# Peptides against a protein of PDB entry 3HTU, part 39

Target 1, 75 residues: chain A of PDB entry 3HTU
Amino acid sequence: RRPEEWGKLIYQWVSRSGQNNSVFTLYELTNGEDTEDEEFHGLDEATLLRALQALQQEHKAEIITVSDGRGVKFF

## One batch from the design tools (peptide; made by RFdiffusion4, then SolubleMPNN)

Design b2_p17_3_s4 (from b2_p17_3, 9 letters changed)
Fold by OpenDDE base, seed 1:
Structure b2_p17_3_s4 (fold): chain B 75 residues (1-75), chain A 17 residues (1-17)
Amino acid sequence: as target 1 above (75 residues)
Amino acid sequence: MVTQEDIEKLKEKLKKL
């Protein structure tokens, strides 16, 4: 899958689960319990980041960078 | 828009890693 395609799957999950406007760490999206049944579970962080960047271009997400790591907010 | 509250929530989550 292309990053844009991964982004679509991730955003669909966020939307269907009612978690828009929530903040996630990058780790919990691909390694957390809440996404164990999703196709993107186990996705490498580099590809995840590219997927989120694609969503960011569409104004559907914003990647957050702090000193302790990165996360994302979905819209 | 990301708020300061969002930033604090993220920081708390990152502490648990």
Scores: peptide ipSAE 0.774, ipTM 0.948, DockQ to the pose 0.867
Fold by OpenDDE base, seed 3:
Structure b2_p17_3_s4 (fold): chain B 75 residues (1-75), chain A 17 residues (1-17)
Amino acid sequence: as target 1 above (75 residues)
Amino acid sequence: MVTQEDIEKLKEKLKKL
């Protein structure tokens, strides 16, 4: 899958689960309990980041970087 | 738009890792 395709799957999950406007760490998206049954569970962080960047271009997400790590807010 | 509250929420989550 291309990063854009992963982004679509991730955003679909966020939307279906009613978690728009929520903040996630990158870790919990791919390693958390809430996504264990999703196709993107276990996705490498590099590909995840590219997927989120694709969503960011569509104004569906914003990547957040702080000293302790990175996360994302979905819209 | 990401707010300061969003940032604080993220920081709290990152502490748990």
Scores: peptide ipSAE 0.777, ipTM 0.948, DockQ to the pose 0.869
Fold by OpenDDE base, seed 4:
Structure b2_p17_3_s4 (fold): chain B 75 residues (1-75), chain A 17 residues (1-17)
Amino acid sequence: as target 1 above (75 residues)
Amino acid sequence: MVTQEDIEKLKEKLKKL
């Protein structure tokens, strides 16, 4: 899958799950319990970042970088 | 738009890792 395709899958999950919090760590997206059954579970961070960057270009997400790590907010 | 609250939420999550 291309990064854009991964992005689509991730965003679909975020959307259909209807979660109250839109901020995620990168870790919980690919390694968290909530995504165990998702195709993107276990996705390498590099590919994940590219996927999120694709969403970012569509204004569907914004990658957040802080000293302790990275995350993303979905819109 | 990412708010400061969003940043704090993220930081809290990262602390749990």
Scores: peptide ipSAE 0.777, ipTM 0.948, DockQ to the pose 0.774
Fold by OpenDDE base, seed 2:
Structure b2_p17_3_s4 (fold): chain B 75 residues (1-75), chain A 17 residues (1-17)
Amino acid sequence: as target 1 above (75 residues)
Amino acid sequence: MVTQEDIEKLKEKLKKL
């Protein structure tokens, strides 16, 4: 899958689960219990980041970087 | 828009990793 295709799947999950406007760590998106049944579970972080960057270009997400790591907010 | 509250929430999540 292309990054934008992964982004679509991730955003669909966020929307379906009613978690828009929520903040996630990158880790919990791909390794968390809440996404165990999703196709993007286990996705490598590099590919995840590219997917989120695609969503960011569409103003559907914003990647957040702090000293202790990275996360994302979905809109 | 990402707020300061969002950033604090993220920081708390990262502490648990």
Scores: peptide ipSAE 0.775, ipTM 0.948, DockQ to the pose 0.873

Design b2_p17_4_s1 (from b2_p17_4, 8 letters changed)
Fold by OpenDDE base, seed 5:
Structure b2_p17_4_s1 (fold): chain B 75 residues (1-75), chain A 17 residues (1-17)
Amino acid sequence: as target 1 above (75 residues)
Amino acid sequence: MEEERKKELKEAEEKLR
């Protein structure tokens, strides 16, 4: 899958799951319990980041950088 | 460590509002 395709899958999950908080760490998206059954679970962080960057380009997400790691806010 | 990271991200998110 291309990063854009991964982004689509991730965003679909975010949208249909009705998350209480739209902010995620990159880790919990691919390693968290909530995504265990998703195809993108276990996705490498590099590919994940590119996927999220694609979503960011579409104004569907914003990647957040903090002192120790990165996260993402979905819209 | 992940929890602390999440907290910091949420704090950063607050600044985006």
Scores: peptide ipSAE 0.346, ipTM 0.818, DockQ to the pose 0.221
Fold by OpenDDE base, seed 1:
Structure b2_p17_4_s1 (fold): chain B 75 residues (1-75), chain A 17 residues (1-17)
Amino acid sequence: as target 1 above (75 residues)
Amino acid sequence: MEEERKKELKEAEEKLR
């Protein structure tokens, strides 16, 4: 899958679960309990980041950078 | 570390509002 395709799957999950406007760490998106049944569970961080960047270009997400890593807010 | 990171991210998110 291309990053854009992964982004679509991730955003679909966010929408279905009603977690828009929520903040996630990159880790919990791919390693958390809430996404264990999703295809993107276990996705490598590099690919995840590219997927989120694709969503950011569409104004569906914003990647947040802090002193100790990154997270994302979905819209 | 993960919990602390998430806390910091939420604080940063508030600044974006």
Scores: peptide ipSAE 0.352, ipTM 0.818, DockQ to the pose 0.220
Fold by OpenDDE base, seed 3:
Structure b2_p17_4_s1 (fold): chain B 75 residues (1-75), chain A 17 residues (1-17)
Amino acid sequence: as target 1 above (75 residues)
Amino acid sequence: MEEERKKELKEAEEKLR
């Protein structure tokens, strides 16, 4: 899958689960309990970041950088 | 330290609003 395709799957999960306007660490998106049954669980962080960047271009997400890592807010 | 990281992210998110 291309990063844009992963982004689509991730955003579909966010929407279906009612997680819009929620903040996630990158780790919990791909390693957390809430996404264990999703195709993107276990996705490498590099590909995840590219997927989220694609969503960010569509104004569906914003990547947040802090002193000890990154996260994302979905809209 | 995942919990502490998420706390920091949420605090940062609030500042973005």
Scores: peptide ipSAE 0.330, ipTM 0.810, DockQ to the pose 0.219
Fold by OpenDDE base, seed 2:
Structure b2_p17_4_s1 (fold): chain B 75 residues (1-75), chain A 17 residues (1-17)
Amino acid sequence: as target 1 above (75 residues)
Amino acid sequence: MEEERKKELKEAEEKLR
């Protein structure tokens, strides 16, 4: 899958689960219990980041950087 | 550490509003 395709799958989950306007760490998106049944569970961080960057270009997400890593807010 | 990271992200998110 291309990053844009992964982004679509991730955003679909965010939308159908009512997680819009929520903040996630990159880790919990791919390693958390809430996404265990999703196709993007276990996705490597590098690919995840590219997917989120694609969503960011579409104004559907914003990547946040803090002292101990990165996260994302979905809109 | 993951919980601490989440807290920092939440604090950062408040500044984005």
Scores: peptide ipSAE 0.367, ipTM 0.823, DockQ to the pose 0.172

Design b2_p17_4_s2 (from b2_p17_4, 7 letters changed)
Fold by OpenDDE base, seed 4:
Structure b2_p17_4_s2 (fold): chain B 75 residues (1-75), chain A 17 residues (1-17)
Amino acid sequence: as target 1 above (75 residues)
Amino acid sequence: SEEELKKELEEAKKKLE
């Protein structure tokens, strides 16, 4: 799958699960309990980041950087 | 830690609202 395709799957989960406007660490998004049944669970961070960047271009997400690392907010 | 990171992100989220 291309990053854009992963982004679509991720956002579909966000939307269906009512997680819009929520913030996630990159780790919990792909390794957390809440997504363990999703196809994108276990996705490598590099690909995840590209997927999120694609969503960001569509104004569906915003990647947030803090001192401890990065996360993402979905809209 | 992940917990600390999440906390920082939540705080950052508030600034975006």
Scores: peptide ipSAE 0.521, ipTM 0.876, DockQ to the pose 0.221
Fold by OpenDDE base, seed 3:
Structure b2_p17_4_s2 (fold): chain B 75 residues (1-75), chain A 17 residues (1-17)
Amino acid sequence: as target 1 above (75 residues)
Amino acid sequence: SEEELKKELEEAKKKLE
């Protein structure tokens, strides 16, 4: 799958599960309990980041950087 | 830690709202 395709799957989950406006660490998005049954669970962080960047271009997400690392907010 | 990271992200979220 291309990053854009992963982004679509991720955002579909966000929408279906009512996680819009929520913030995630990159780790919990692909390794957390809430996404265990999703196709993108276990996705490598490099590909995840590219997927989120695609969503960011569509104004569906914003990648957040803090002192301890990065996360993402979905809209 | 992951916990500390999430906490910082939550604080950052408030500034984006």
Scores: peptide ipSAE 0.508, ipTM 0.872, DockQ to the pose 0.172
Fold by OpenDDE base, seed 1:
Structure b2_p17_4_s2 (fold): chain B 75 residues (1-75), chain A 17 residues (1-17)
Amino acid sequence: as target 1 above (75 residues)
Amino acid sequence: SEEELKKELEEAKKKLE
């Protein structure tokens, strides 16, 4: 799958689960309990980041950088 | 740590709202 395709799957999960406006660490998106049944669970962080960047271009997400690392907020 | 990162992200979220 292309990054944009992964982004679509991730955003679909966010929307269907009603977690818009929530903030996630990159780790919990692909390794957390809440996404264990999702196709993107276990996705490598590099590909995840590219997927989120694609969503960011569509104004559906914002990648947040803090001192401890990065996370993402979905809209 | 992951927990500390989450806390900072939550704080950052508040600033974005």
Scores: peptide ipSAE 0.515, ipTM 0.874, DockQ to the pose 0.173
Fold by OpenDDE base, seed 2:
Structure b2_p17_4_s2 (fold): chain B 75 residues (1-75), chain A 17 residues (1-17)
Amino acid sequence: as target 1 above (75 residues)
Amino acid sequence: SEEELKKELEEAKKKLE
């Protein structure tokens, strides 16, 4: 799958699960318990980042950087 | 840590709202 395709799957999950406006660490998105049944669970961080960047270009997400690392907020 | 990172992200989120 292309990054934008992964982004679509991730955003669909966020929307369907009612977690818009929530923030996630990159780790919990792909390794957390809440996404265990999703196709993107286990996705490598590099590919995840590209997927999120695609969503960011569409104004559907914002990648947040803090002192301890990065996360993402979905809109 | 992952937990500390999440806390900082939550705080950052508030600034974006």
Scores: peptide ipSAE 0.524, ipTM 0.876, DockQ to the pose 0.173

Design b2_p17_4_s3 (from b2_p17_4, 8 letters changed)
Fold by OpenDDE base, seed 1:
Structure b2_p17_4_s3 (fold): chain B 75 residues (1-75), chain A 17 residues (1-17)
Amino acid sequence: as target 1 above (75 residues)
Amino acid sequence: ELEERLEELERARELLE
């Protein structure tokens, strides 16, 4: 799958589960309990980041960079 | 560590609103 395709799957989960406006660490999205049944569970961080960047271009997400890591807010 | 990061991210979220 291309990063854009992963982004689509991730955002579909966000929408269906009502997680809009929620903030996640990148770790939570791919390693958390809430996404254990999703295809993107276990996705490598590099590919995840590219997927989120694709969503950011569509104004569906905002990648948050803090001193001790990164996260994402979905819209 | 993860919980601490979430708190920081939540603070960052407020700045984006």
Scores: peptide ipSAE 0.052, ipTM 0.647, DockQ to the pose 0.220
Fold by OpenDDE base, seed 2:
Structure b2_p17_4_s3 (fold): chain B 75 residues (1-75), chain A 17 residues (1-17)
Amino acid sequence: as target 1 above (75 residues)
Amino acid sequence: ELEERLEELERARELLE
């Protein structure tokens, strides 16, 4: 899958599960219990980041980098 | 605040890992 395709799957989950306007660490998205049944569970961080960057270009997400790590807010 | 929330989540994750 292309990053844009992964982004679509991720955002579909966000929308279906009512997680709009929620904040996640990158780890939570791919390793958390809430996404265990999703296709993007276990996705490597590099690919995840590219997927989220695609969503960011569409104004559907905002990636945040802090000293502790990285996260994302979905709109 | 968004960045504050991220830091809270990351600190919590570190304690639970």
Scores: peptide ipSAE 0.041, ipTM 0.618, DockQ to the pose 0.106
Fold by OpenDDE base, seed 3:
Structure b2_p17_4_s3 (fold): chain B 75 residues (1-75), chain A 17 residues (1-17)
Amino acid sequence: as target 1 above (75 residues)
Amino acid sequence: ELEERLEELERARELLE
């Protein structure tokens, strides 16, 4: 899958689960309990970041970079 | 590791509030 395709799957989960306007760490998206049954669970962080960047371009997410971690807010 | 993840989450939330 391309990063954009992963982004689509991730955002579909966000929308279906009612997580819009929620904030996650990148780790939570791929390693958290809430996504254990999702296809993107276990996705490498590099690919995840590219997927989220694609969503960000579409104004569907905002990536937050902090000194020792990263998070994302979905819209 | 859990404490680190929680801290990251809190920082992310603070930046967006």
Scores: peptide ipSAE 0.056, ipTM 0.628, DockQ to the pose 0.161
Fold by OpenDDE base, seed 4:
Structure b2_p17_4_s3 (fold): chain B 75 residues (1-75), chain A 17 residues (1-17)
Amino acid sequence: as target 1 above (75 residues)
Amino acid sequence: ELEERLEELERARELLE
């Protein structure tokens, strides 16, 4: 899959899950219990980042980079 | 700010692991 395709899957999950929280760490997106059954679970962080960057270009997400890690807010 | 909120989340997640 291409990064933008992964982004689509991720965003679909966010939308369908009905979660109140829209902020995630990159780790919990691919390693968290909430995504264990998702195709993107276990996805390497580099590919995940590219996927999120694709979503960011569509104004569907905002990547946050801090000294101790990274996260993303979905819109 | 969002960045501050994320840092708090990260710290919280780490504590709860």
Scores: peptide ipSAE 0.035, ipTM 0.622, DockQ to the pose 0.125

Design b2_p17_4_s4 (from b2_p17_4, 6 letters changed)
Fold by OpenDDE base, seed 3:
Structure b2_p17_4_s4 (fold): chain B 75 residues (1-75), chain A 17 residues (1-17)
Amino acid sequence: as target 1 above (75 residues)
Amino acid sequence: EEEERKKELEEAKEKLE
């Protein structure tokens, strides 16, 4: 899958699960309990980041960068 | 290092929630 396709899957989960306006660490998205049954669970962080960047371009997400990690807010 | 990273991200998350 392309990063954009992963982004689509991720955002579909966000929307269906009612997680809009929620904040996640990147780890939570791919390793968290809430996404265990999702196809993107276990996705490598590099690909995840590219997926989120695609969503960010569409104003569906905002990537948060901190000193030692990153998170994301979905809209 | 990983534990500290998690803490920083959690703090950032709390600020945005």
Scores: peptide ipSAE 0.122, ipTM 0.683, DockQ to the pose 0.064
Fold by OpenDDE base, seed 1:
Structure b2_p17_4_s4 (fold): chain B 75 residues (1-75), chain A 17 residues (1-17)
Amino acid sequence: as target 1 above (75 residues)
Amino acid sequence: EEEERKKELEEAKEKLE
Protein backbone atom coordinates (compact mmCIF):
# COMPACT_ATOMS: atom_id res chain seq x y z
CA ARG B 1 0.00 0.00 0.00
CA ARG B 2 1.03 3.56 -0.65
CA PRO B 3 1.30 6.01 2.25
CA GLU B 4 -1.83 7.77 1.03
CA GLU B 5 -3.71 4.48 1.11
CA TRP B 6 -2.58 3.81 4.66
CA GLY B 7 -3.64 7.32 5.57
CA LYS B 8 -7.08 6.62 4.18
CA LEU B 9 -7.43 3.48 6.28
CA ILE B 10 -6.25 5.25 9.40
CA TYR B 11 -8.60 8.18 8.96
CA GLN B 12 -11.48 5.84 8.23
CA TRP B 13 -10.86 4.25 11.62
CA VAL B 14 -10.67 7.67 13.26
CA SER B 15 -13.97 8.72 11.75
CA ARG B 16 -15.84 5.47 12.34
CA SER B 17 -14.65 5.11 15.92
CA GLY B 18 -15.40 8.71 16.84
CA GLN B 19 -11.79 9.63 17.48
CA ASN B 20 -11.90 12.93 15.64
CA ASN B 21 -10.25 15.73 17.61
CA SER B 22 -8.26 13.14 19.55
CA VAL B 23 -4.53 13.00 20.12
CA PHE B 24 -2.42 9.86 19.79
CA THR B 25 1.20 8.99 20.07
CA LEU B 26 2.50 7.20 17.01
CA TYR B 27 3.06 4.16 19.22
CA GLU B 28 -0.58 4.10 20.29
CA LEU B 29 -1.75 4.04 16.68
CA THR B 30 0.27 0.99 15.68
CA ASN B 31 0.75 -0.80 19.01
CA GLY B 32 -2.19 0.28 21.13
CA GLU B 33 -5.14 -1.77 22.26
CA ASP B 34 -7.63 0.43 20.41
CA THR B 35 -6.22 -0.51 17.00
CA GLU B 36 -5.48 -4.21 17.54
CA ASP B 37 -8.03 -5.25 14.93
CA GLU B 38 -7.03 -2.66 12.33
CA GLU B 39 -4.95 -3.41 9.25
CA PHE B 40 -2.49 -0.68 10.17
CA HIS B 41 -1.72 -2.25 13.54
CA GLY B 42 1.94 -3.12 13.56
CA LEU B 43 2.72 -0.74 10.71
CA ASP B 44 6.31 0.47 10.76
CA GLU B 45 6.76 3.98 12.06
CA ALA B 46 8.37 5.31 8.89
CA THR B 47 5.41 4.29 6.75
CA LEU B 48 2.99 5.52 9.40
CA LEU B 49 4.63 8.93 9.41
CA ARG B 50 4.32 9.21 5.63
CA ALA B 51 0.68 8.24 5.88
CA LEU B 52 0.04 10.89 8.50
CA GLN B 53 1.90 13.47 6.43
CA ALA B 54 -0.50 12.74 3.59
CA LEU B 55 -3.42 13.33 5.94
CA GLN B 56 -1.81 16.51 7.18
CA GLN B 57 -1.72 17.86 3.63
CA GLU B 58 -5.47 17.33 3.55
CA HIS B 59 -5.89 19.14 6.88
CA LYS B 60 -7.21 15.95 8.47
CA ALA B 61 -4.37 15.61 10.93
CA GLU B 62 -1.56 17.53 12.56
CA ILE B 63 1.68 15.79 13.42
CA ILE B 64 2.97 16.69 16.87
CA THR B 65 6.69 16.80 17.44
CA VAL B 66 8.38 17.02 20.81
CA SER B 67 12.03 16.84 21.76
CA ASP B 68 11.92 13.05 22.01
CA GLY B 69 8.77 11.80 20.36
CA ARG B 70 5.95 12.24 17.92
CA GLY B 71 2.18 12.14 17.97
CA VAL B 72 -0.78 13.21 15.92
CA LYS B 73 -4.04 15.06 16.36
CA PHE B 74 -6.89 14.08 14.09
CA PHE B 75 -9.55 16.51 12.97
CA GLU A 1 14.93 7.05 27.86
CA GLU A 2 11.59 5.51 27.03
CA GLU A 3 10.00 6.62 30.28
CA GLU A 4 10.97 10.24 29.69
CA ARG A 5 9.70 10.00 26.12
CA LYS A 6 6.37 8.68 27.30
CA LYS A 7 6.06 11.45 29.85
CA GLU A 8 6.89 14.17 27.35
CA LEU A 9 4.41 12.83 24.83
CA GLU A 10 1.74 12.52 27.49
CA GLU A 11 2.25 16.12 28.53
CA ALA A 12 2.06 17.26 24.91
CA LYS A 13 -1.05 15.15 24.45
CA GLU A 14 -2.75 16.76 27.42
CA LYS A 15 -1.84 20.22 26.20
CA LEU A 16 -3.28 19.66 22.74
CA GLU A 17 -6.42 17.77 23.74
Scores: peptide ipSAE 0.121, ipTM 0.683, DockQ to the pose 0.066
Fold by OpenDDE base, seed 2:
Parts: sequence; structure tokens; C-alpha cells
Structure b2_p17_4_s4 (fold): chain B 75 residues (1-75), chain A 17 residues (1-17)
Amino acid sequence: as target 1 above (75 residues)
Amino acid sequence: EEEERKKELEEAKEKLE
């Protein structure tokens, strides 16, 4: 799958589960209990980041950065 | 430090939620 395709799957989950406007760490998205049954669970961080960047371009997400970590807010 | 990183992210998450 391409990053854009992963982004689509991730956002579909966000929408279906009512997680819009929620904030996640990148780890929570791919390793959290809430996404255990999702296809993107276990996705490598590099690919995840590209997927989120694609969503960001569509104004569906905003990548958050702190001193040495990243998260994301979905809209 | 992974633990410290997680802590910072959680704090940032709390502020943005």
C-alpha cells in the first residue's frame, strides 16, 4: 500500500470510531489497544508518518512535534 | 530517553485535547 492508501485506512478508522479531534502519539496509533484489530496496527513509523503527512495535506490531520517526539491530531 | 519522550508527548496531548 502507498502512504496515501494507509492514510485513508487510518482516517476511516478515526471517523468510524468517533476519534475526530482526538490527539494520538504515533505509537498509540500503531501499537495501542484501540487499533489492535486494524490493518494499520504494527505499521512502521516511517510509513505511518508518510501516511499522516498525506492526510495533513488534505487538512484531515496535523502532525504535532515536541522536543523529541511526534503525535497527530485528527480533524 | 523513551520514557521521557512518552511523558512529553502525553503532556502535549493533554494540552491539545
Scores: peptide ipSAE 0.128, ipTM 0.687, DockQ to the pose 0.065
Fold by OpenDDE base, seed 5:
Structure b2_p17_4_s4 (fold): chain B 75 residues (1-75), chain A 17 residues (1-17)
Amino acid sequence: as target 1 above (75 residues)
Amino acid sequence: EEEERKKELEEAKEKLE
C-alpha cells in the first residue's frame, strides 16, 4: 500500500470510532490496544509518518512534534 | 518495563494535548 492508502485506512478508523479531534502518539496508533484489529496495527513508524503527512495535506490531521516525541491530532 | 513505557506514553500524550 502507498502512504496515501494507509492514510485513508487510518482516517476511516478515526471517523468510524469517533476519534475526531483526538490526539494520539504515533506509538498508540500502531501499537495501541484500540487499533489491535486494524490493518495498520504494527505499521512501521516511517510509513505511518508518510501516511499522516498525506492526511495533513488534506487538512484531516496535524502532526505535532515536541522534545520527547511526536503525535498527531485528527480533525 | 511495560508499566514504565505506559507512563512515558501518557506523559507524552499530555504534552501533545
Scores: peptide ipSAE 0.098, ipTM 0.665, DockQ to the pose 0.051

Design b2_p17_5_s1 (from b2_p17_5, 7 letters changed)
Fold by OpenDDE base, seed 2:
Structure b2_p17_5_s1 (fold): chain B 75 residues (1-75), chain A 17 residues (1-17)
Amino acid sequence: as target 1 above (75 residues)
Amino acid sequence: SFREKLEELGKKIEEEE
C-alpha cells in the first residue's frame, strides 16, 4: 500500500470509531489495544508518518512533535 | 509526561480553530 492508502484506512477507522478531534501517540495508533484488529496495526513508524503526512495535506490531521515524542490530532 | 504534553498541545490546536 502507498502512504495515501494507509492514511485512508487510518482515517476510516478514526471516523467509524468516533475518534475525530482526538489525539494519539504514534505508538497508540500502531501498538494500542484499540487498533489491534485493524490492518494498520503493527505498521512501521516511517510508513505511519508518511500516511499521516498525507492526511495532514488534506487537513484531516495534524502531526504534533515535542522533545520526547510525536503524536497526531485527527479532525 | 509526553502523553500529558500531547493532550495540552491538542487542546491548543482545538482552541485555535
Scores: peptide ipSAE 0.448, ipTM 0.842, DockQ to the pose 0.829
Fold by OpenDDE base, seed 3:
Parts: C-alpha cells; structure tokens; sequence
Structure b2_p17_5_s1 (fold): chain B 75 residues (1-75), chain A 17 residues (1-17)
C-alpha cells in the first residue's frame, strides 16, 4: 500500500469509531489496544508518518511534535 | 509526561483552529 492508502484506512477507522478531534501518540495508533483489529496495526512508524502527512495535506490531521516524541490530532 | 504534553498541545490546536 502507498502512504496515501494507509492514510485513508487510518482516517476511515477514526471516523467510524467516532474519534474525530482526538489526539493519539504514534505508538497508540499502531500499537494500542483500540487498533488491534485494524490493518494498520503494527505499521512501521516511517510509513505511518508518511500516511499522516498525506492526511495533513487534506486538513484531516495535524502532526504534533514535542521534544519527547510525536503525535497526531484528527479532525 | 509526553502524553500530558500531547493533550495540552492538542487542546491548544483546537483553540487556535
């Protein structure tokens, strides 16, 4: 899958689960209990970041960078 | 913690948007 395709799958989950306007650490998104049954569970962080960047271009997410790590807010 | 910082920043983004 291309990063854009991963982004689509991720956002579909966010929307279907009613978690728009929520924030996630990158770890929670791909390693958390809430996404265990999703295709993107276990996705490598590099590919995840590219997927989220694609969503960011569509104004569907914003990547948050702090000194301790990265997260994302979905809209 | 990182999680607390993320939540804080997330809320700030919401307030600014």
Amino acid sequence: as target 1 above (75 residues)
Amino acid sequence: SFREKLEELGKKIEEEE
Scores: peptide ipSAE 0.445, ipTM 0.840, DockQ to the pose 0.854
Fold by OpenDDE base, seed 1:
Structure b2_p17_5_s1 (fold): chain B 75 residues (1-75), chain A 17 residues (1-17)
Amino acid sequence: as target 1 above (75 residues)
Amino acid sequence: SFREKLEELGKKIEEEE
């Protein structure tokens, strides 16, 4: 899958589960209990980041980077 | 914590919108 395709799957989950306007760490998105049944569970962080960057270009997400780590807010 | 920081930053982003 291309990053844009992963992004689509992730955003579909966000929308279906009512997680719009919520914030996630990158870790809990791919390793958390809430996404265990999703295709993107276990996705490597590098690919995840590229997927989220694709969503960011579409104004559907914003990646939050601080010294302690990275997260994402979905819109 | 990192999680708390994300929540705070997320709220700030929301306020700027």
Scores: peptide ipSAE 0.438, ipTM 0.838, DockQ to the pose 0.827
Fold by OpenDDE base, seed 5:
Formats: C-alpha cells, structure tokens, sequence
Structure b2_p17_5_s1 (fold): chain B 75 residues (1-75), chain A 17 residues (1-17)
C-alpha cells in the first residue's frame, strides 16, 4: 500500500470509531489496544508518518511534535 | 509526561481553530 492508502484506512477508522478531534501518539495508533484488529496495526512508524503526512495535506490531521516524541490530531 | 503534553497541544490546536 502507498502512504496515502494507509492514511485512508487510518482515517476511516478514526471516523467510524468517533475519534475525530482526538489526539494520539504515533505508537498507540499502531501498537495500542484500540487498533489491534485494524489492518494498520503493527505498521512501521516511518510508513505511518508518511501516511499521516498525506492526511495532513488534506487537512484531515495535524502532526504534533514535542520534545519527547510525535503525535497526531485528527479532524 | 509526553502524553500530557500532547493532550495540551491538541487542545491548543482546537482552540486556535
């Protein structure tokens, strides 16, 4: 899958689960309990970041960088 | 913590919208 295709799957989950306007660490998106049954569970962080960047270009997400790591807010 | 800081930043983003 291309990054934008992964982004689509991730955003579909966000929307269907009512997680819009929520924040996530990058780790909990791919390694957390809430996404265990999703196709993107276990996705490597580099690919995840590219997927989220694709969503960011569509104004569906914003990647947040702090001193201790990165997260994302979905819209 | 990282999670707490992330939540704060997320809230700030929403306030700026």
Amino acid sequence: as target 1 above (75 residues)
Amino acid sequence: SFREKLEELGKKIEEEE
Scores: peptide ipSAE 0.440, ipTM 0.840, DockQ to the pose 0.919

Design b2_p17_5_s2 (from b2_p17_5, 8 letters changed)
Fold by OpenDDE base, seed 1:
Structure b2_p17_5_s2 (fold): chain B 75 residues (1-75), chain A 17 residues (1-17)
Amino acid sequence: as target 1 above (75 residues)
Amino acid sequence: SFKEKLEELGEEILKKE
């Protein structure tokens, strides 16, 4: 899958689960309990980041970068 | 925690136009 395709799957999960406007660490999106049944569970973080960057271009997410690491807010 | 900080920062982030 291309990053844009992964982004679509991730955003579909966010929307269907009613978690728009919520914040996630990058780790919990692909390694957390809440996404264990999703196709993107276990996705490498580098590909995840590219997927989220694609969503960011569509104004559907914003990647949050701080000294401690990165997270994402979905819209 | 890191997650708590993200949540705090995220509350101030609005959807981009």
Scores: peptide ipSAE 0.478, ipTM 0.818, DockQ to the pose 0.578
Fold by OpenDDE base, seed 4:
Structure b2_p17_5_s2 (fold): chain B 75 residues (1-75), chain A 17 residues (1-17)
Amino acid sequence: as target 1 above (75 residues)
Amino acid sequence: SFKEKLEELGEEILKKE
């Protein structure tokens, strides 16, 4: 899958689960309990980041970078 | 915590938009 395709899957999960406007660490998106059954569970962080960047371009997410790491806000 | 900080920053983003 291309990053954009991963982004679509991720955002679909966010939307279906009613978690728009929520913030996630990158880790919990791909390694958390809440996404265990999702296809993107276990996705490498590099690909995840690109997926989220694609969503960011669509104003569906914003990647948050702090000294301790990165997260994402979904809209 | 890191997550808490993200939530704070996320809230700020939400407020600005």
Scores: peptide ipSAE 0.480, ipTM 0.808, DockQ to the pose 0.781
Fold by OpenDDE base, seed 2:
Structure b2_p17_5_s2 (fold): chain B 75 residues (1-75), chain A 17 residues (1-17)
Amino acid sequence: as target 1 above (75 residues)
Amino acid sequence: SFKEKLEELGEEILKKE
């Protein structure tokens, strides 16, 4: 899958689960219990970041970078 | 915590919109 295709799957999960306007760590999205049944569970962080960057270009997410790591807010 | 900091920053982003 291309990054934008992964982004679509991730955003679909966020929307269907009613978690728009929520914040996640990158680890939670790919390793958390809430996404265990999703196709993007276990996705490598580099590919995840590219997927989220694609969503960010569409104004559907914003990647948050702090000294301790990165997260994302979905809109 | 890291998660708490992200939530605070996320809330600030929401306030700006």
Scores: peptide ipSAE 0.472, ipTM 0.803, DockQ to the pose 0.820
Fold by OpenDDE base, seed 5:
Structure b2_p17_5_s2 (fold): chain B 75 residues (1-75), chain A 17 residues (1-17)
Amino acid sequence: as target 1 above (75 residues)
Amino acid sequence: SFKEKLEELGEEILKKE
């Protein structure tokens, strides 16, 4: 899958679960309990970041950097 | 915590901003 395709899957989950406007760490998106049944569970962080960057270009997400860590807010 | 800080910063970010 291309990054934008992963982004679509991730955003679909966010929307379906009613978590728009929520903030996530990158870790909990791909390793958390809430996404265990999603295709993107276990996705490597590098690919995840590219997927989120694709969503950010569409104004569907904002990547947040705190110190040496990153998270994301979905819209 | 890291998550707490993310949430604080996230609250300041809006879709149209």
Scores: peptide ipSAE 0.495, ipTM 0.818, DockQ to the pose 0.677

